# Peptides against a protein of PDB entry 3B8E: the designs that were tried, part 101

Target 1, 230 residues: chain A of PDB entry 3B8E
Amino acid sequence: PFLIFIIANIPLPLGTVTILCIDLGTDMVPAISLAYEQAESDIMKRQPRNPKTDKLVNEQLISMAYGQIGMIQALGGFFTYFVILAENGFLPIHLLGLRVNWDDRWINDVEDSYGQQWTYEQRKIVEFTCHTPFFVTIVVVQWADLVICKTRRNSVFQQGMKNKILIFGLFEETALAAFLSYCPGMGVALRMYPLKPTWWFCAFPYSLLIFVYDEVRKLIIRRRPGGWVE

## One batch from the design tools (peptide; made by RFdiffusion4, then SolubleMPNN)

Design b1_p17_6_s4 (from b1_p17_6, 11 letters changed)
Fold by OpenDDE base, seed 1:
Structure b1_p17_6_s4 (fold): chain B 230 residues (1-230), chain A 17 residues (1-17)
Amino acid sequence: as target 1 above (230 residues)
Amino acid sequence: DLIKEIGELALEYAKKL
């Protein structure tokens, strides 16, 4: 999100506070929960990693995490962001290069795509209105990410959802997202304005996409061990 | 206030990049 904000010079889609809430709030308990996950049924049948040749983190894992899954997450967040801004009169093409004027407190006549002038305060309200749905989008997508991270090879349906700590983590991150989204004063304190409950569903297609993508990937790995997908 | 300051600083940093 932040890279596109810099490159495209668009209004900030995800605030620093929301990023911190993701990194420290929503991701911490889920990440810890993975330490309590039951090992894959076949893990003890796998050959040990050769410490001299096999990297724990390889280019393929980085490609999956950042290049594929991370890209789907970013697309989900940006979709939500662009829809909200478009609903407020700012079409995606108009946002390109707008950041400088958008963030200037002394410019109170920034025009939208329809020629409507926006004050600095109005622009910041709509910007912060994007932060919460973007955050929620990430949380909903992270449900899929956490679930797919349970296994490297086995289907989630084969592994099951026996890790109660992981289930608690999913509940905790969702409850935190709801709290940050709907608790009075969060707009002032965290720049997280309340969102329409319908915005929670905007992320579901992307969450499902990640889940399906990973299940297909794992299916390919199971059918063709040692392939380029592993 | 600190959160706002961090946010503004992050935005300022992003403007310089």
Scores: peptide ipSAE 0.000, ipTM 0.251, DockQ to the pose 0.026
Fold by OpenDDE base, seed 2:
Structure b1_p17_6_s4 (fold): chain B 230 residues (1-230), chain A 17 residues (1-17)
Amino acid sequence: as target 1 above (230 residues)
Amino acid sequence: DLIKEIGELALEYAKKL
């Protein structure tokens, strides 16, 4: 998000405080919960790891986590961001290079895609209106990410949802997201304005995409052990 | 049409992340 903000010079899609809420709030408890996941049913039937070649954290795992899943998460967030701005008169093409004028308090006549002029205060309201649903979009996508991280090889349908701590983590991150989204004063304290409940559904296609992608990946791994997909 | 355009642009931006 921040890299695109710099490169494309678009209005800030996700505030620093919301990023901290993700890193410290919505990600921490779910991540810890994975430590309590049950071992895969076939783990003892696998050959021992070669410590010289088969590192726990390899380039492929890094590529999968940050290069693929992270990209889908970012795509979901940006989709929500662009939809909100488009609904407020700012088409995606018009946002390119707009940041400089957007962030200038002395410019009160920034035009949208339809020629409507926006004051600084109005622009900041729209910007902060984007922060909350972007955050919620990440949380909803993280549901799928957390679920797929339960196993390395087995399908989630084979492994099941037996980890009570993971289930608690899913509820905790959702409750935190709801609290930050709807608690009075969050707009002032965190620059997170309340969102319409319909925005929670904006991320669902991306969560489904991550889930399907990983299940297909795991299916390929099961059929072709030692392949490039591991 | 707008959603499709937004999706395509979002994909383009995602590739630049």
Scores: peptide ipSAE 0.000, ipTM 0.243, DockQ to the pose 0.136
Fold by OpenDDE base, seed 5:
Structure b1_p17_6_s4 (fold): chain B 230 residues (1-230), chain A 17 residues (1-17)
Amino acid sequence: as target 1 above (230 residues)
Amino acid sequence: DLIKEIGELALEYAKKL
């Protein structure tokens, strides 16, 4: 989020406090739950890793985790951000370079794409209204990310959902997201204004995309062992 | 340089919250 914020000079898509809530609040319990996942049925049929040549964290894993899945997560968040701003009169092209005037409290006549003037207070309300749906979008995408991380090669349908700690983690992160989004006072404390329930569904196409992408990847690995996709 | 700039912006926004 911050990289695009700097490069495109757009209004802030996601606050620093909300990022900390993701990193420390919603991600920890789900990540720990993976330590309790059942081993894949074929794991003992794989050759041992060569400790001299094969790193635990290889280029394939980095490309998957940070490059591919991370980009899909970011796209989901930014999609929600641009839709909300467009519904409030700010089209994506108009947001380019707008940050400087947007963040200036002394400018009370910032125009939207339709010529409507926005006060500083009004602009900050709509900005903080974007932070909560962006955060919720990340949580919804994380459901798919956590589920695909259950296995390296087998389909999730072969592995099943037997890990009760992982299921608890999914409910915990969702409950925390709902608490941060709707609890009275979060607008003042965290600058997270309540979102319409319909915004929870904006991330579903991206969550589905991650799931389908990883299942296809795993299918290719099963059919073509030793490929660059593994 | 970009990472430093991101850090400074993050600190600025954290102070405004």
Scores: peptide ipSAE 0.005, ipTM 0.296, DockQ to the pose 0.030
Fold by OpenDDE base, seed 4:
Structure b1_p17_6_s4 (fold): chain B 230 residues (1-230), chain A 17 residues (1-17)
Amino acid sequence: as target 1 above (230 residues)
Amino acid sequence: DLIKEIGELALEYAKKL
């Protein structure tokens, strides 16, 4: 998000404090919970990893985590961001290069895509209104990410949801997201303004997409062991 | 407009705290 903010010179889609809440708040317990996941039902049928040749973190895992899933997460967040700004009169194309004027407190006549002038305060309200839905979008997508990370080969339906720590992690991140979104004072403390409950559903298509994508990937791996998709 | 209204409401609420 911050890289796109710099490169495209768009208004800040996700605040630094919000990023810290993701990295330290919502991701810690879920990530740790994966260490307690039960072995896949077919684990005893697989050859042991060769510790000398096989890396724990390989290029395939990095590609999956950052190249595929991470990009879908980012797209989900940016989709929410662009929808919010478009609903407030700022079309995506108009946002390009707007950052300089957007962040200038002395410019109180920044025009939107329809010629409406926006004060600095009004612009910052809209910006901070984007932070919370972006954050919530990430959390909702993380549900799918965490669930798909339970197994490498088996479907989640085969593995089941037996890891109570993982379930607790999903609850914790959701509860934290709700707390940060709706607790009084969060707008002042964290620049996270309250969002409509409907914004939680904006992320669901992306979460579903990730889940379906990974289940299809795992299905292909099961049908074609040793394929390029593994 | 609706998000602007929510933002304004949030700001008003923040000023009351």
Scores: peptide ipSAE 0.000, ipTM 0.209, DockQ to the pose 0.037; fails the geometry check

Design b1_p17_7_s1 (from b1_p17_7, 12 letters changed)
Fold by OpenDDE base, seed 2:
Structure b1_p17_7_s1 (fold): chain B 230 residues (1-230), chain A 17 residues (1-17)
Amino acid sequence: as target 1 above (230 residues)
Amino acid sequence: RLKEAIEKALEAVKLLL
Protein backbone atom coordinates (compact mmCIF):
# COMPACT_ATOMS: atom_id res chain seq x y z
CA PRO B 1 0.00 0.00 0.00
CA PHE B 2 2.69 2.57 0.94
CA LEU B 3 4.55 2.47 -2.42
CA ILE B 4 1.34 3.09 -4.39
CA PHE B 5 0.67 5.96 -1.98
CA ILE B 6 4.08 7.44 -2.94
CA ILE B 7 4.15 6.59 -6.69
CA ALA B 8 0.53 7.47 -7.52
CA ASN B 9 0.32 10.29 -4.92
CA ILE B 10 -3.05 9.02 -3.66
CA PRO B 11 -4.54 9.60 -0.18
CA LEU B 12 -3.05 7.21 2.43
CA PRO B 13 -4.77 3.80 1.97
CA LEU B 14 -3.62 2.20 5.24
CA GLY B 15 -2.34 3.97 8.34
CA THR B 16 0.88 3.06 10.18
CA VAL B 17 -1.09 2.05 13.29
CA THR B 18 -3.27 -0.35 11.26
CA ILE B 19 -0.14 -1.91 9.71
CA LEU B 20 1.25 -2.48 13.22
CA CYS B 21 -2.07 -4.05 14.26
CA ILE B 22 -1.71 -6.52 11.34
CA ASP B 23 1.97 -7.33 11.95
CA LEU B 24 1.81 -7.59 15.77
CA GLY B 25 -1.87 -8.40 16.32
CA THR B 26 -3.78 -10.33 13.68
CA ASP B 27 -0.84 -12.12 11.96
CA MET B 28 1.25 -13.28 14.94
CA VAL B 29 -0.99 -15.98 16.49
CA PRO B 30 -2.03 -17.44 13.09
CA ALA B 31 1.63 -17.60 11.99
CA ILE B 32 2.67 -19.38 15.23
CA SER B 33 -0.24 -21.82 14.77
CA LEU B 34 1.41 -23.19 11.59
CA ALA B 35 4.16 -24.70 13.79
CA TYR B 36 1.48 -27.05 15.20
CA GLU B 37 0.22 -28.23 11.78
CA GLN B 38 0.29 -31.97 11.08
CA ALA B 39 2.90 -33.22 8.65
CA GLU B 40 1.75 -33.90 5.10
CA SER B 41 1.03 -37.61 4.44
CA ASP B 42 3.95 -37.93 1.98
CA ILE B 43 6.59 -35.85 3.86
CA MET B 44 8.67 -38.92 4.83
CA LYS B 45 8.82 -39.93 1.13
CA ARG B 46 10.54 -36.63 0.22
CA GLN B 47 14.31 -36.29 0.29
CA PRO B 48 15.71 -34.04 3.03
CA ARG B 49 16.64 -30.50 2.02
CA ASN B 50 20.31 -29.97 1.21
CA PRO B 51 21.25 -27.03 3.51
CA LYS B 52 24.12 -25.99 1.18
CA THR B 53 22.10 -25.74 -2.06
CA ASP B 54 18.44 -25.47 -1.02
CA LYS B 55 17.57 -22.17 0.66
CA LEU B 56 14.71 -22.05 3.19
CA VAL B 57 13.56 -18.87 1.45
CA ASN B 58 13.99 -19.59 -2.26
CA GLU B 59 12.94 -17.67 -5.38
CA GLN B 60 9.79 -19.81 -5.66
CA LEU B 61 8.70 -18.99 -2.09
CA ILE B 62 9.37 -15.26 -2.63
CA SER B 63 7.49 -15.38 -5.96
CA MET B 64 4.53 -17.14 -4.33
CA ALA B 65 4.40 -15.02 -1.16
CA TYR B 66 4.98 -11.55 -2.64
CA GLY B 67 4.52 -11.94 -6.41
CA GLN B 68 1.30 -13.99 -6.32
CA ILE B 69 -0.53 -14.18 -2.96
CA GLY B 70 0.70 -10.80 -1.68
CA MET B 71 -0.41 -9.13 -4.92
CA ILE B 72 -3.91 -10.63 -4.62
CA GLN B 73 -4.07 -9.42 -0.98
CA ALA B 74 -2.95 -5.92 -1.99
CA LEU B 75 -5.52 -5.87 -4.83
CA GLY B 76 -8.24 -6.83 -2.33
CA GLY B 77 -7.26 -3.99 0.01
CA PHE B 78 -7.05 -1.44 -2.80
CA PHE B 79 -10.38 -2.59 -4.22
CA THR B 80 -12.03 -1.86 -0.85
CA TYR B 81 -10.19 1.50 -0.65
CA PHE B 82 -11.29 2.60 -4.15
CA VAL B 83 -14.90 1.49 -3.56
CA ILE B 84 -15.13 3.53 -0.32
CA LEU B 85 -13.62 6.62 -1.93
CA ALA B 86 -15.86 6.25 -5.00
CA GLU B 87 -18.94 6.02 -2.73
CA ASN B 88 -17.77 9.30 -1.16
CA GLY B 89 -17.40 11.01 -4.56
CA PHE B 90 -13.71 10.31 -5.36
CA LEU B 91 -13.32 8.14 -8.48
CA PRO B 92 -9.98 6.22 -8.84
CA ILE B 93 -8.68 8.41 -11.69
CA HIS B 94 -9.32 11.58 -9.66
CA LEU B 95 -7.20 10.24 -6.76
CA LEU B 96 -4.02 10.22 -8.90
CA GLY B 97 -1.82 13.12 -7.77
CA LEU B 98 -4.41 14.29 -5.20
CA ARG B 99 -2.25 13.55 -2.08
CA VAL B 100 -0.45 16.92 -2.06
CA ASN B 101 -3.70 18.88 -1.90
CA TRP B 102 -5.39 16.19 0.24
CA ASP B 103 -2.79 16.46 3.04
CA ASP B 104 -2.61 20.30 2.94
CA ARG B 105 -4.43 21.77 5.95
CA TRP B 106 -4.74 25.17 4.27
CA ILE B 107 -6.67 23.83 1.25
CA ASN B 108 -10.33 23.48 2.23
CA ASP B 109 -11.82 23.37 -1.27
CA VAL B 110 -10.49 20.08 -2.72
CA GLU B 111 -13.01 19.02 -5.34
CA ASP B 112 -14.25 15.45 -5.77
CA SER B 113 -15.18 13.85 -9.11
CA TYR B 114 -18.61 15.55 -8.96
CA GLY B 115 -17.38 19.08 -8.15
CA GLN B 116 -18.20 18.92 -4.41
CA GLN B 117 -15.67 20.76 -2.24
CA TRP B 118 -14.17 18.97 0.77
CA THR B 119 -12.62 20.63 3.83
CA TYR B 120 -9.42 19.22 5.36
CA GLU B 121 -11.39 17.73 8.28
CA GLN B 122 -13.93 16.06 5.97
CA ARG B 123 -11.11 14.57 3.84
CA LYS B 124 -9.35 13.15 6.93
CA ILE B 125 -12.61 11.57 8.14
CA VAL B 126 -12.96 9.83 4.73
CA GLU B 127 -9.27 8.76 4.79
CA PHE B 128 -9.57 7.24 8.28
CA THR B 129 -12.87 5.65 7.22
CA CYS B 130 -10.82 3.78 4.57
CA HIS B 131 -8.17 2.48 7.04
CA THR B 132 -10.47 0.14 9.02
CA PRO B 133 -12.10 -1.56 5.98
CA PHE B 134 -8.65 -1.97 4.38
CA PHE B 135 -7.42 -3.60 7.62
CA VAL B 136 -10.48 -5.90 7.78
CA THR B 137 -10.00 -6.80 4.10
CA ILE B 138 -6.44 -7.91 4.89
CA VAL B 139 -7.70 -10.07 7.80
CA VAL B 140 -10.32 -11.74 5.56
CA VAL B 141 -7.78 -12.55 2.82
CA GLN B 142 -5.38 -13.80 5.55
CA TRP B 143 -7.96 -16.51 6.40
CA ALA B 144 -7.35 -18.01 2.97
CA ASP B 145 -3.58 -17.37 3.17
CA LEU B 146 -3.31 -19.17 6.53
CA VAL B 147 -5.39 -22.12 5.30
CA ILE B 148 -3.34 -22.55 2.08
CA CYS B 149 -0.08 -22.39 4.12
CA LYS B 150 -1.10 -25.62 5.95
CA THR B 151 0.39 -27.66 3.08
CA ARG B 152 2.94 -27.29 0.27
CA ARG B 153 1.66 -30.10 -1.96
CA ASN B 154 -1.48 -31.76 -0.57
CA SER B 155 -4.91 -30.17 -0.95
CA VAL B 156 -6.43 -28.61 2.17
CA PHE B 157 -9.27 -31.10 1.65
CA GLN B 158 -6.75 -33.96 1.92
CA GLN B 159 -5.03 -32.43 4.98
CA GLY B 160 -8.25 -31.37 6.73
CA MET B 161 -8.76 -28.80 9.51
CA LYS B 162 -7.44 -30.82 12.47
CA ASN B 163 -5.06 -28.17 13.87
CA LYS B 164 -7.00 -26.73 16.84
CA ILE B 165 -4.36 -24.00 17.35
CA LEU B 166 -4.85 -22.80 13.75
CA ILE B 167 -8.65 -22.77 14.23
CA PHE B 168 -8.11 -20.78 17.43
CA GLY B 169 -5.84 -18.38 15.48
CA LEU B 170 -8.58 -17.78 12.87
CA PHE B 171 -11.08 -16.95 15.63
CA GLU B 172 -8.54 -14.80 17.51
CA GLU B 173 -7.59 -12.67 14.47
CA THR B 174 -11.29 -12.24 13.58
CA ALA B 175 -12.23 -11.29 17.16
CA LEU B 176 -9.29 -8.86 17.36
CA ALA B 177 -10.29 -7.31 14.01
CA ALA B 178 -13.87 -6.90 15.26
CA PHE B 179 -12.64 -5.41 18.56
CA LEU B 180 -10.35 -2.88 16.82
CA SER B 181 -13.13 -2.00 14.33
CA TYR B 182 -16.07 -1.58 16.74
CA CYS B 183 -14.75 -0.88 20.26
CA PRO B 184 -15.67 2.66 21.41
CA GLY B 185 -12.70 5.04 21.40
CA MET B 186 -10.69 3.23 18.67
CA GLY B 187 -11.33 6.14 16.30
CA VAL B 188 -9.51 8.46 18.74
CA ALA B 189 -6.88 6.00 20.01
CA LEU B 190 -5.94 4.24 16.74
CA ARG B 191 -7.68 6.40 14.08
CA MET B 192 -9.70 3.28 13.21
CA TYR B 193 -13.24 4.47 12.59
CA PRO B 194 -16.06 1.91 12.81
CA LEU B 195 -17.09 0.27 9.54
CA LYS B 196 -20.41 -0.97 8.21
CA PRO B 197 -20.69 -4.77 8.58
CA THR B 198 -21.16 -5.02 4.78
CA TRP B 199 -17.47 -4.08 4.26
CA TRP B 200 -16.41 -7.49 5.64
CA PHE B 201 -17.86 -9.09 2.49
CA CYS B 202 -15.81 -6.96 0.04
CA ALA B 203 -12.75 -9.19 0.64
CA PHE B 204 -14.57 -12.54 0.17
CA PRO B 205 -14.06 -12.78 -3.63
CA TYR B 206 -10.31 -12.20 -3.14
CA SER B 207 -10.12 -14.71 -0.27
CA LEU B 208 -11.87 -17.27 -2.50
CA LEU B 209 -9.52 -16.39 -5.40
CA ILE B 210 -6.44 -17.02 -3.19
CA PHE B 211 -7.85 -20.36 -2.05
CA VAL B 212 -8.84 -21.56 -5.55
CA TYR B 213 -5.55 -20.35 -7.05
CA ASP B 214 -3.45 -22.26 -4.50
CA GLU B 215 -5.57 -25.44 -4.73
CA VAL B 216 -5.15 -25.39 -8.54
CA ARG B 217 -1.38 -24.79 -8.10
CA LYS B 218 -1.12 -27.74 -5.69
CA LEU B 219 -3.17 -29.92 -8.07
CA ILE B 220 -0.73 -29.12 -10.91
CA ILE B 221 2.27 -29.91 -8.63
CA ARG B 222 0.73 -33.29 -7.70
CA ARG B 223 0.08 -34.18 -11.37
CA ARG B 224 3.45 -32.89 -12.66
CA PRO B 225 6.14 -33.22 -9.96
CA GLY B 226 9.26 -31.11 -10.66
CA GLY B 227 7.40 -28.68 -12.94
CA TRP B 228 7.97 -24.90 -13.11
CA VAL B 229 4.87 -24.33 -10.91
CA GLU B 230 6.63 -25.86 -7.90
CA ARG A 1 16.60 -8.17 -17.19
CA LEU A 2 13.27 -9.88 -16.54
CA LYS A 3 14.63 -11.47 -13.34
CA GLU A 4 15.91 -8.08 -12.13
CA ALA A 5 12.57 -6.49 -13.01
CA ILE A 6 10.71 -9.20 -11.07
CA GLU A 7 13.06 -8.80 -8.08
CA LYS A 8 12.58 -5.02 -8.14
CA ALA A 9 8.82 -5.48 -8.43
CA LEU A 10 8.91 -7.93 -5.49
CA GLU A 11 10.97 -5.48 -3.42
CA ALA A 12 8.48 -2.80 -4.34
CA VAL A 13 5.56 -5.02 -3.26
CA LYS A 14 7.41 -5.82 0.01
CA LEU A 15 7.60 -2.10 0.70
CA LEU A 16 3.92 -1.75 -0.23
CA LEU A 17 2.82 -4.35 2.20
Scores: peptide ipSAE 0.000, ipTM 0.277, DockQ to the pose 0.033
Fold by OpenDDE base, seed 3:
Structure b1_p17_7_s1 (fold): chain B 230 residues (1-230), chain A 17 residues (1-17)
Amino acid sequence: as target 1 above (230 residues)
Amino acid sequence: RLKEAIEKALEAVKLLL
């Protein structure tokens, strides 16, 4: 989020405090829960990792985690951001380069895509209105990410949802996200304004996309072991 | 090569996150 804010000079899509709430709050318990996942049924058919040559975090893992899944997550968050700003009169193309004028407190006549003038205070309300839905979008796509991370090769349907700690993690991150989104005073403390419940559903297509994408990837790996998809 | 290109594109998007 922050790099697109700099490169595209758009209004800040996700606040620094909200990023910290993701990294330290919502993602930590789910990530720990993966250590308690049952081994895949084929694990004994794999040779032990060579600790001298095989890195724990290899290029393939970075590619998959940061590249494919992380990109879809980012797209989900930015989609929510652009929808909110468009509903408030700022079309995506108009946001490019707008940051300089948007963040200037002395400019009180920034025009939207329809020629409506926005004061600095009004613009900051709209900006902070984007932070909570973006945050919630990330949490919703993290549900899918956590579930797909249960296995490397087997389908989630083959592995099942037997890890109670992972299930607890999904509830914990959701409860924390709801608390941060709806607790009185979060607008002042975190600059997270209250979320319309409908925005929770905005991320669902992206969560489903992540899940389907990874299941298809795993299916291809199972059918063509040693293929270019590995 | 496609994997590497996807990895680089994905790293670029992670940077954008």
Scores: peptide ipSAE 0.000, ipTM 0.277, DockQ to the pose 0.038; fails the geometry check
Fold by OpenDDE base, seed 1:
Structure b1_p17_7_s1 (fold): chain B 230 residues (1-230), chain A 17 residues (1-17)
Amino acid sequence: as target 1 above (230 residues)
Amino acid sequence: RLKEAIEKALEAVKLLL
């Protein structure tokens, strides 16, 4: 999100506070819950990592986390962001380079794609209206991310959902996201304005895409061990 | 081919960082 904000000079898609709420709020319990996951059925058949040759964070993990899953998550967030701005009169093409004028409080006549002028206050309301749905989008795609992280090779259907702490984590992150989105005063405290309940569903296709993508990946790994996908 | 493309893309990103 922040890289595209810099490169494309678009209005800020996800605020610093919302990022902190993801990193420290919604992701902590889910991440901890993975420590309580049952071992995969084949784990004792795998050779231990060689600490001298094998990096814990390898290029495959970086490619998977940032290059694949992270990109799908980012696309989901940006989709929600662009839809909200388009519904408010700002088409995606018009957002390119707009940041400088958007963030200038002395410019009160920034035009949208339809020639409507927007005051600084109005623009900031729209910007902050994007932050909460983007945040919620990340939480929804993280449901899939957490579930796919249960296993490296086995299908989630083979592993099952027996980890009660992980289920609690999914509930906790969702409840926290709902609390941050709908609790009175969060717009002032965190710049997280209430979102229409329909915005929760905008991320579902991307969450499903992540899940299907990883299940297909794992299926390929199981059918062709030692392939380039592993 | 996809692995090679990803590796090349990762190398390009590493060069830009």
Scores: peptide ipSAE 0.000, ipTM 0.280, DockQ to the pose 0.032
Fold by OpenDDE base, seed 4:
Structure b1_p17_7_s1 (fold): chain B 230 residues (1-230), chain A 17 residues (1-17)
Amino acid sequence: as target 1 above (230 residues)
Amino acid sequence: RLKEAIEKALEAVKLLL
C-alpha cells in the first residue's frame, strides 16, 4: 500500500495506525494459533527437513506468501479503496499524482473527476473513510489466508477445523476489526471512521479467490508430486 | 506529532523487520 502511495502519488490508501492494528492487533493471535495446528495426516510419509540444507523460509514460501497471496490481499484492499474514492467522485486515473494537492492544507479547491471542489477537511474525511474499509478488507482476506496456512499439501477439508485456537483467532480478529471500526471515538483516536456493513462483503470475492487458488494449488501438488507448483 | 511519531516508529520497525 505505502509503496503505491509513493510511486503513484495517490492519496494514502491505508494509514499507519491501521497498519499497526493489522500487524499488532489482528494478525498476532491468528499467527500464534498456527503453532497449535495438528500435523497433516501424511506428515509421517514425508522425509524430515534437512536442517543444514533446507531453509525454514524458502523461495517457494516467499513466493506464495508475498508474491501470490500478499498480492491478492493488496489488490483486494486497493479495489475497496478505488471503489470508495470513485463513489466520492475521484476516478482512479484522477488519483494519479493527486497526493501533493490532496495533502496540502492550503488548497481547498481540489477538483474531483466531475469538477466538484473539495476542501482539505472534506478530502481527509474521504481518505480516513478509505482506511477502515481497507483494514476490514485485509481482515476478511486474512480469514482465507489463515485457513489455507493450516496445511501445506492436504486440503483444508481433509485436515478439518479442529484447531480451537485458530477458530478463536478468527473470531478475535473479526471482533477487534468490528470494535475498531464501530466503537465511538475511533474516528478521533485512530482516524478510523465507521464503515457501512456492506463494505465487509467487498472483500469476500478476494477471500474466496485466495481459498480456491490455494485448494487448486494443493490439488495439483497432490496429483503431481514434485511439480513446479510445490 | 503523534501520527508522525507513530509513522516514524513504524518505518523503523519495518526497516528492522
Scores: peptide ipSAE 0.000, ipTM 0.264, DockQ to the pose 0.025

Design b1_p17_7_s2 (from b1_p17_7, 11 letters changed)
Fold by OpenDDE base, seed 5:
Structure b1_p17_7_s2 (fold): chain B 230 residues (1-230), chain A 17 residues (1-17)
Amino acid sequence: as target 1 above (230 residues)
Amino acid sequence: RLEEALRLARLAVELLL
């Protein structure tokens, strides 16, 4: 998110406080829950890792985590961001380079894509209104990310949802996201304004895409062991 | 008083980041 904010000079898509709420709030309990996951049925058929040659963090893991899944998550967040700004009169092409004028408190006549003028205060309300749905979008795609992390090779349908701590983590992160989004005073505390309930559904196609992508990847690994995808 | 405390807490977090 922050790299695109700098390169494209668009209005800030996600606030720093909101990023901390993800990293220290919603992701902690789900991440810990993976330590309680049941071992895969085929784990004893795999050779042990060679600690001298095999890195714990390899190029394949970096490519999967940051290059593939992380990119789909970022696209989901930006999709929600662009839809909200478009509903408020700012089409995606008009946002390119707009940041300088958007963040200037002395400019009160910034035009949208339809010629409507926006004061600094009105623009900041719209910006902060985007932060909450972007955050919620990340939580919704993290549901899929957590579920796919249950296994390396087996399908989630083979493993099942038996980990009660992981199920608790999914409810906890969702309840925390709802609390941060709708609790009175969060606009003052976190600069997060309440979102319309419809915005929760904007991330669902991307969450489904992550799940389907990983299940297809795992299917390929099971059918063609020793491939470059393993 | 609660709103002022929340504003100060936010400002403190923003300064630490």
Scores: peptide ipSAE 0.022, ipTM 0.657, DockQ to the pose 0.021
Fold by OpenDDE base, seed 3:
Structure b1_p17_7_s2 (fold): chain B 230 residues (1-230), chain A 17 residues (1-17)
Amino acid sequence: as target 1 above (230 residues)
Amino acid sequence: RLEEALRLARLAVELLL
């Protein structure tokens, strides 16, 4: 989010405090829950990792986490952001380079894509209105990310959902996201304004896409061991 | 008083980051 804010000079899509709520709030329990996952059925057919040659974080893991899944998650968040701004009169093309004027407190006549003028206060309300739905979008796509991380090679349907701590993590992160989104005073505390319940559904196509993409990837790995997809 | 405390708490977090 913040890199695109700088590079494209768009209004801030996700606040710093909301990023902390992801990194320290919603992601911790889910990440810990993976340590309690059952071993895959083929684990004893794999050689032990060589601690001298095999990195814990390898290029394949970086490519998968940041290059594939992380990009789909980012696209989901930005999709929600662009939809909200478009509903408020700011089309995606009009947002490019707008940051400088958007963040200037002394400019009270910033035009939207329809020629409507927006005061600084009105613009900041719209900006903060984007933060909560972007945050919730990340949580919804993280459901899929957590589920796909249960296994390296086996399908989730083969592994099953037997990890009670992982199930608890999914409920915890969702409950925390709902609390942060709807608790009175969160607009003042976190600059997270309440979102319409419909915004929870904006991420569902991307969550499904992540799940389907990884299941297809795992299917290819199972059918072609030692392929370039592994 | 609560809104002021929440504002101050937010500012403290923003300064620590």
Scores: peptide ipSAE 0.024, ipTM 0.662, DockQ to the pose 0.020
Fold by OpenDDE base, seed 4:
Parts: C-alpha cells; structure tokens; sequence
Structure b1_p17_7_s2 (fold): chain B 230 residues (1-230), chain A 17 residues (1-17)
C-alpha cells in the first residue's frame, strides 16, 4: 500500500494505525493457529527436508506469499480504495499526483474529477473513510490466505477444517475487525471511521480468487509432482 | 518541521511494516 502512495503520489490508502491493527491485531492469532494444523495425509510419504541444502524460506515460498497472494490482497485493498474515492468524486486517474495538494492543510479548494472543491477537513474524512474498508478488505482476503496455508499440496477439501484454533482465529480476527470498525470512538482514537456493511463484500471476489488460485495450483502440483509450480 | 518529521516517521513505519 505505502509504496504506491509514494510512487503514484495518491492519498494515503491505508493508515499506519490500520497496518498495526493488521500486523499486531488480526493476523497474530491466525498465524499462530497454523502451528496447530494437522499434518497432511501424505506428509509421511515425502522425504524429510535436508536442513543443509533446503531453505525453510525458499524462492517458491517468497514468490507464492509476496509475489502472488500478497499482490492479489493488495489489489483487493486498492480496488476498495479506488471505488470509495470514485464514489466521492475522485476518479483513479485524478488521484495520481494529488497527494501534495491533498495533504496540504492550507489548500481548501482541491477539485475532484467533477470540479467540486474539497476542504482539507472533507478530504481527510474521505481518506480516513478509505482506511477502515481497506483494513476490512485485508481481513476478508486473509480468510482465504489462512485457509490455503493449511496445506502445501492437499486440497483444503481433503484436509478439512479440523483445526479448532484456526477456526477460532478466523472468528477472532473478524470480531476484532468489526470492533475496530464499529466501536464508538474508533474514529477519534484510531482514525477508523465506520464503514457501510456492504464494504465487507467488496473483498469477496478477491478472497474467492485467492482460494481458487491456490486450489488450482495444488491440483497442478498433485497431477504433476516436481513441476515448476511446486 | 515537526509535523513533517512526524509524517515522515509515520511513512517510514508504514514502509517497514
């Protein structure tokens, strides 16, 4: 998120506080829950990793986590951001380079894509209105990410949802996201303004895309062991 | 200057996270 904010000079898509709420709030319990996942049914048929040659974090894992899934997650968040700003009169093309004027508190006549002038206060309300839906979008795509992380090769349908700690983590992160989004005073304390309930559904296509993408990947791995997709 | 520094610090934290 932040790299695009710098490179494109767009209004801040996701605030520091919301990022901290992801990294230290919603993602911790889900991440810990993976340590309690049941071994895959075929794990004993695989050779043990050679600790001298095989990295724990390899290029394939980095490519999958950051290059594929992480990019889909980021796209989901940015989609939500651009939709909200477009609904408020700021088309995506108009946002390019707008950051300098957007963040200047002395400029109270920033024009949107339709020639409407926006005060600094109005712009900041819209910006902070984007942060909460972006955060919620990340939580919703993290549901899929967590579920796909249960297995390396087997389908989630083969593994099942037997990890009670993981299920608890999904409920915890969702409940925390709802709390941070809707609790009175969060707009003052965290600059997380309440979002319309409909914004929770904005991420669903991306969550489904992550899930389908990984299931297809795993299907390819099962059909072609030792392929470039593994 | 302090507000700009705080903004840059927030930005740096957002880059590191």
Amino acid sequence: as target 1 above (230 residues)
Amino acid sequence: RLEEALRLARLAVELLL
Scores: peptide ipSAE 0.023, ipTM 0.532, DockQ to the pose 0.027
Fold by OpenDDE base, seed 2:
Structure b1_p17_7_s2 (fold): chain B 230 residues (1-230), chain A 17 residues (1-17)
Amino acid sequence: as target 1 above (230 residues)
Amino acid sequence: RLEEALRLARLAVELLL
């Protein structure tokens, strides 16, 4: 998100506070829950990695985490961001380079895509209105990410949802996201304005895409062991 | 007072990032 904010000079899609709420809030319990996951049924049939030659973090893992899943997550967040701004009169093309004028408190006549002028205060309300749905979008796609991280090779349907701590983590992150989104005063405290309940559904296609993508990947690995996907 | 404290806490977090 922040890289695109700099490169495209668009209004800030996700605030620093919301990023911290993800990294320190919603992601902690889910991440810890993976330590309690049951071993895959075939793990004892695999040779142990060679600690001298096999890196824990390899190019394949980086490609999967940042190049594939992370990009789908980012696309989901940006989709929500662009939809909200478009509903408020700012089409995606018009946002390119707009940051300089958007963030200038002395410019009170920034035009949207329809020629409507926006004051600095109005623009900041719209910006902060984007932060909460972007955050919620990340939480929703993280549901899929957490579930796919249960296994390396086996389908989630083969592994099952037996990890009670992981299930608790999914509820906790969702409850925390709802609390941060709807608790009175969060707009003042965290600049997280409440979102319409419909915005929770904007991420669902991307969450499903992550899930399907990983299940297909795992299916390929199971059918073609030793492929470049492994 | 609570709103001011929350604003200050937010500013402190923003400065630490």
Scores: peptide ipSAE 0.022, ipTM 0.650, DockQ to the pose 0.021

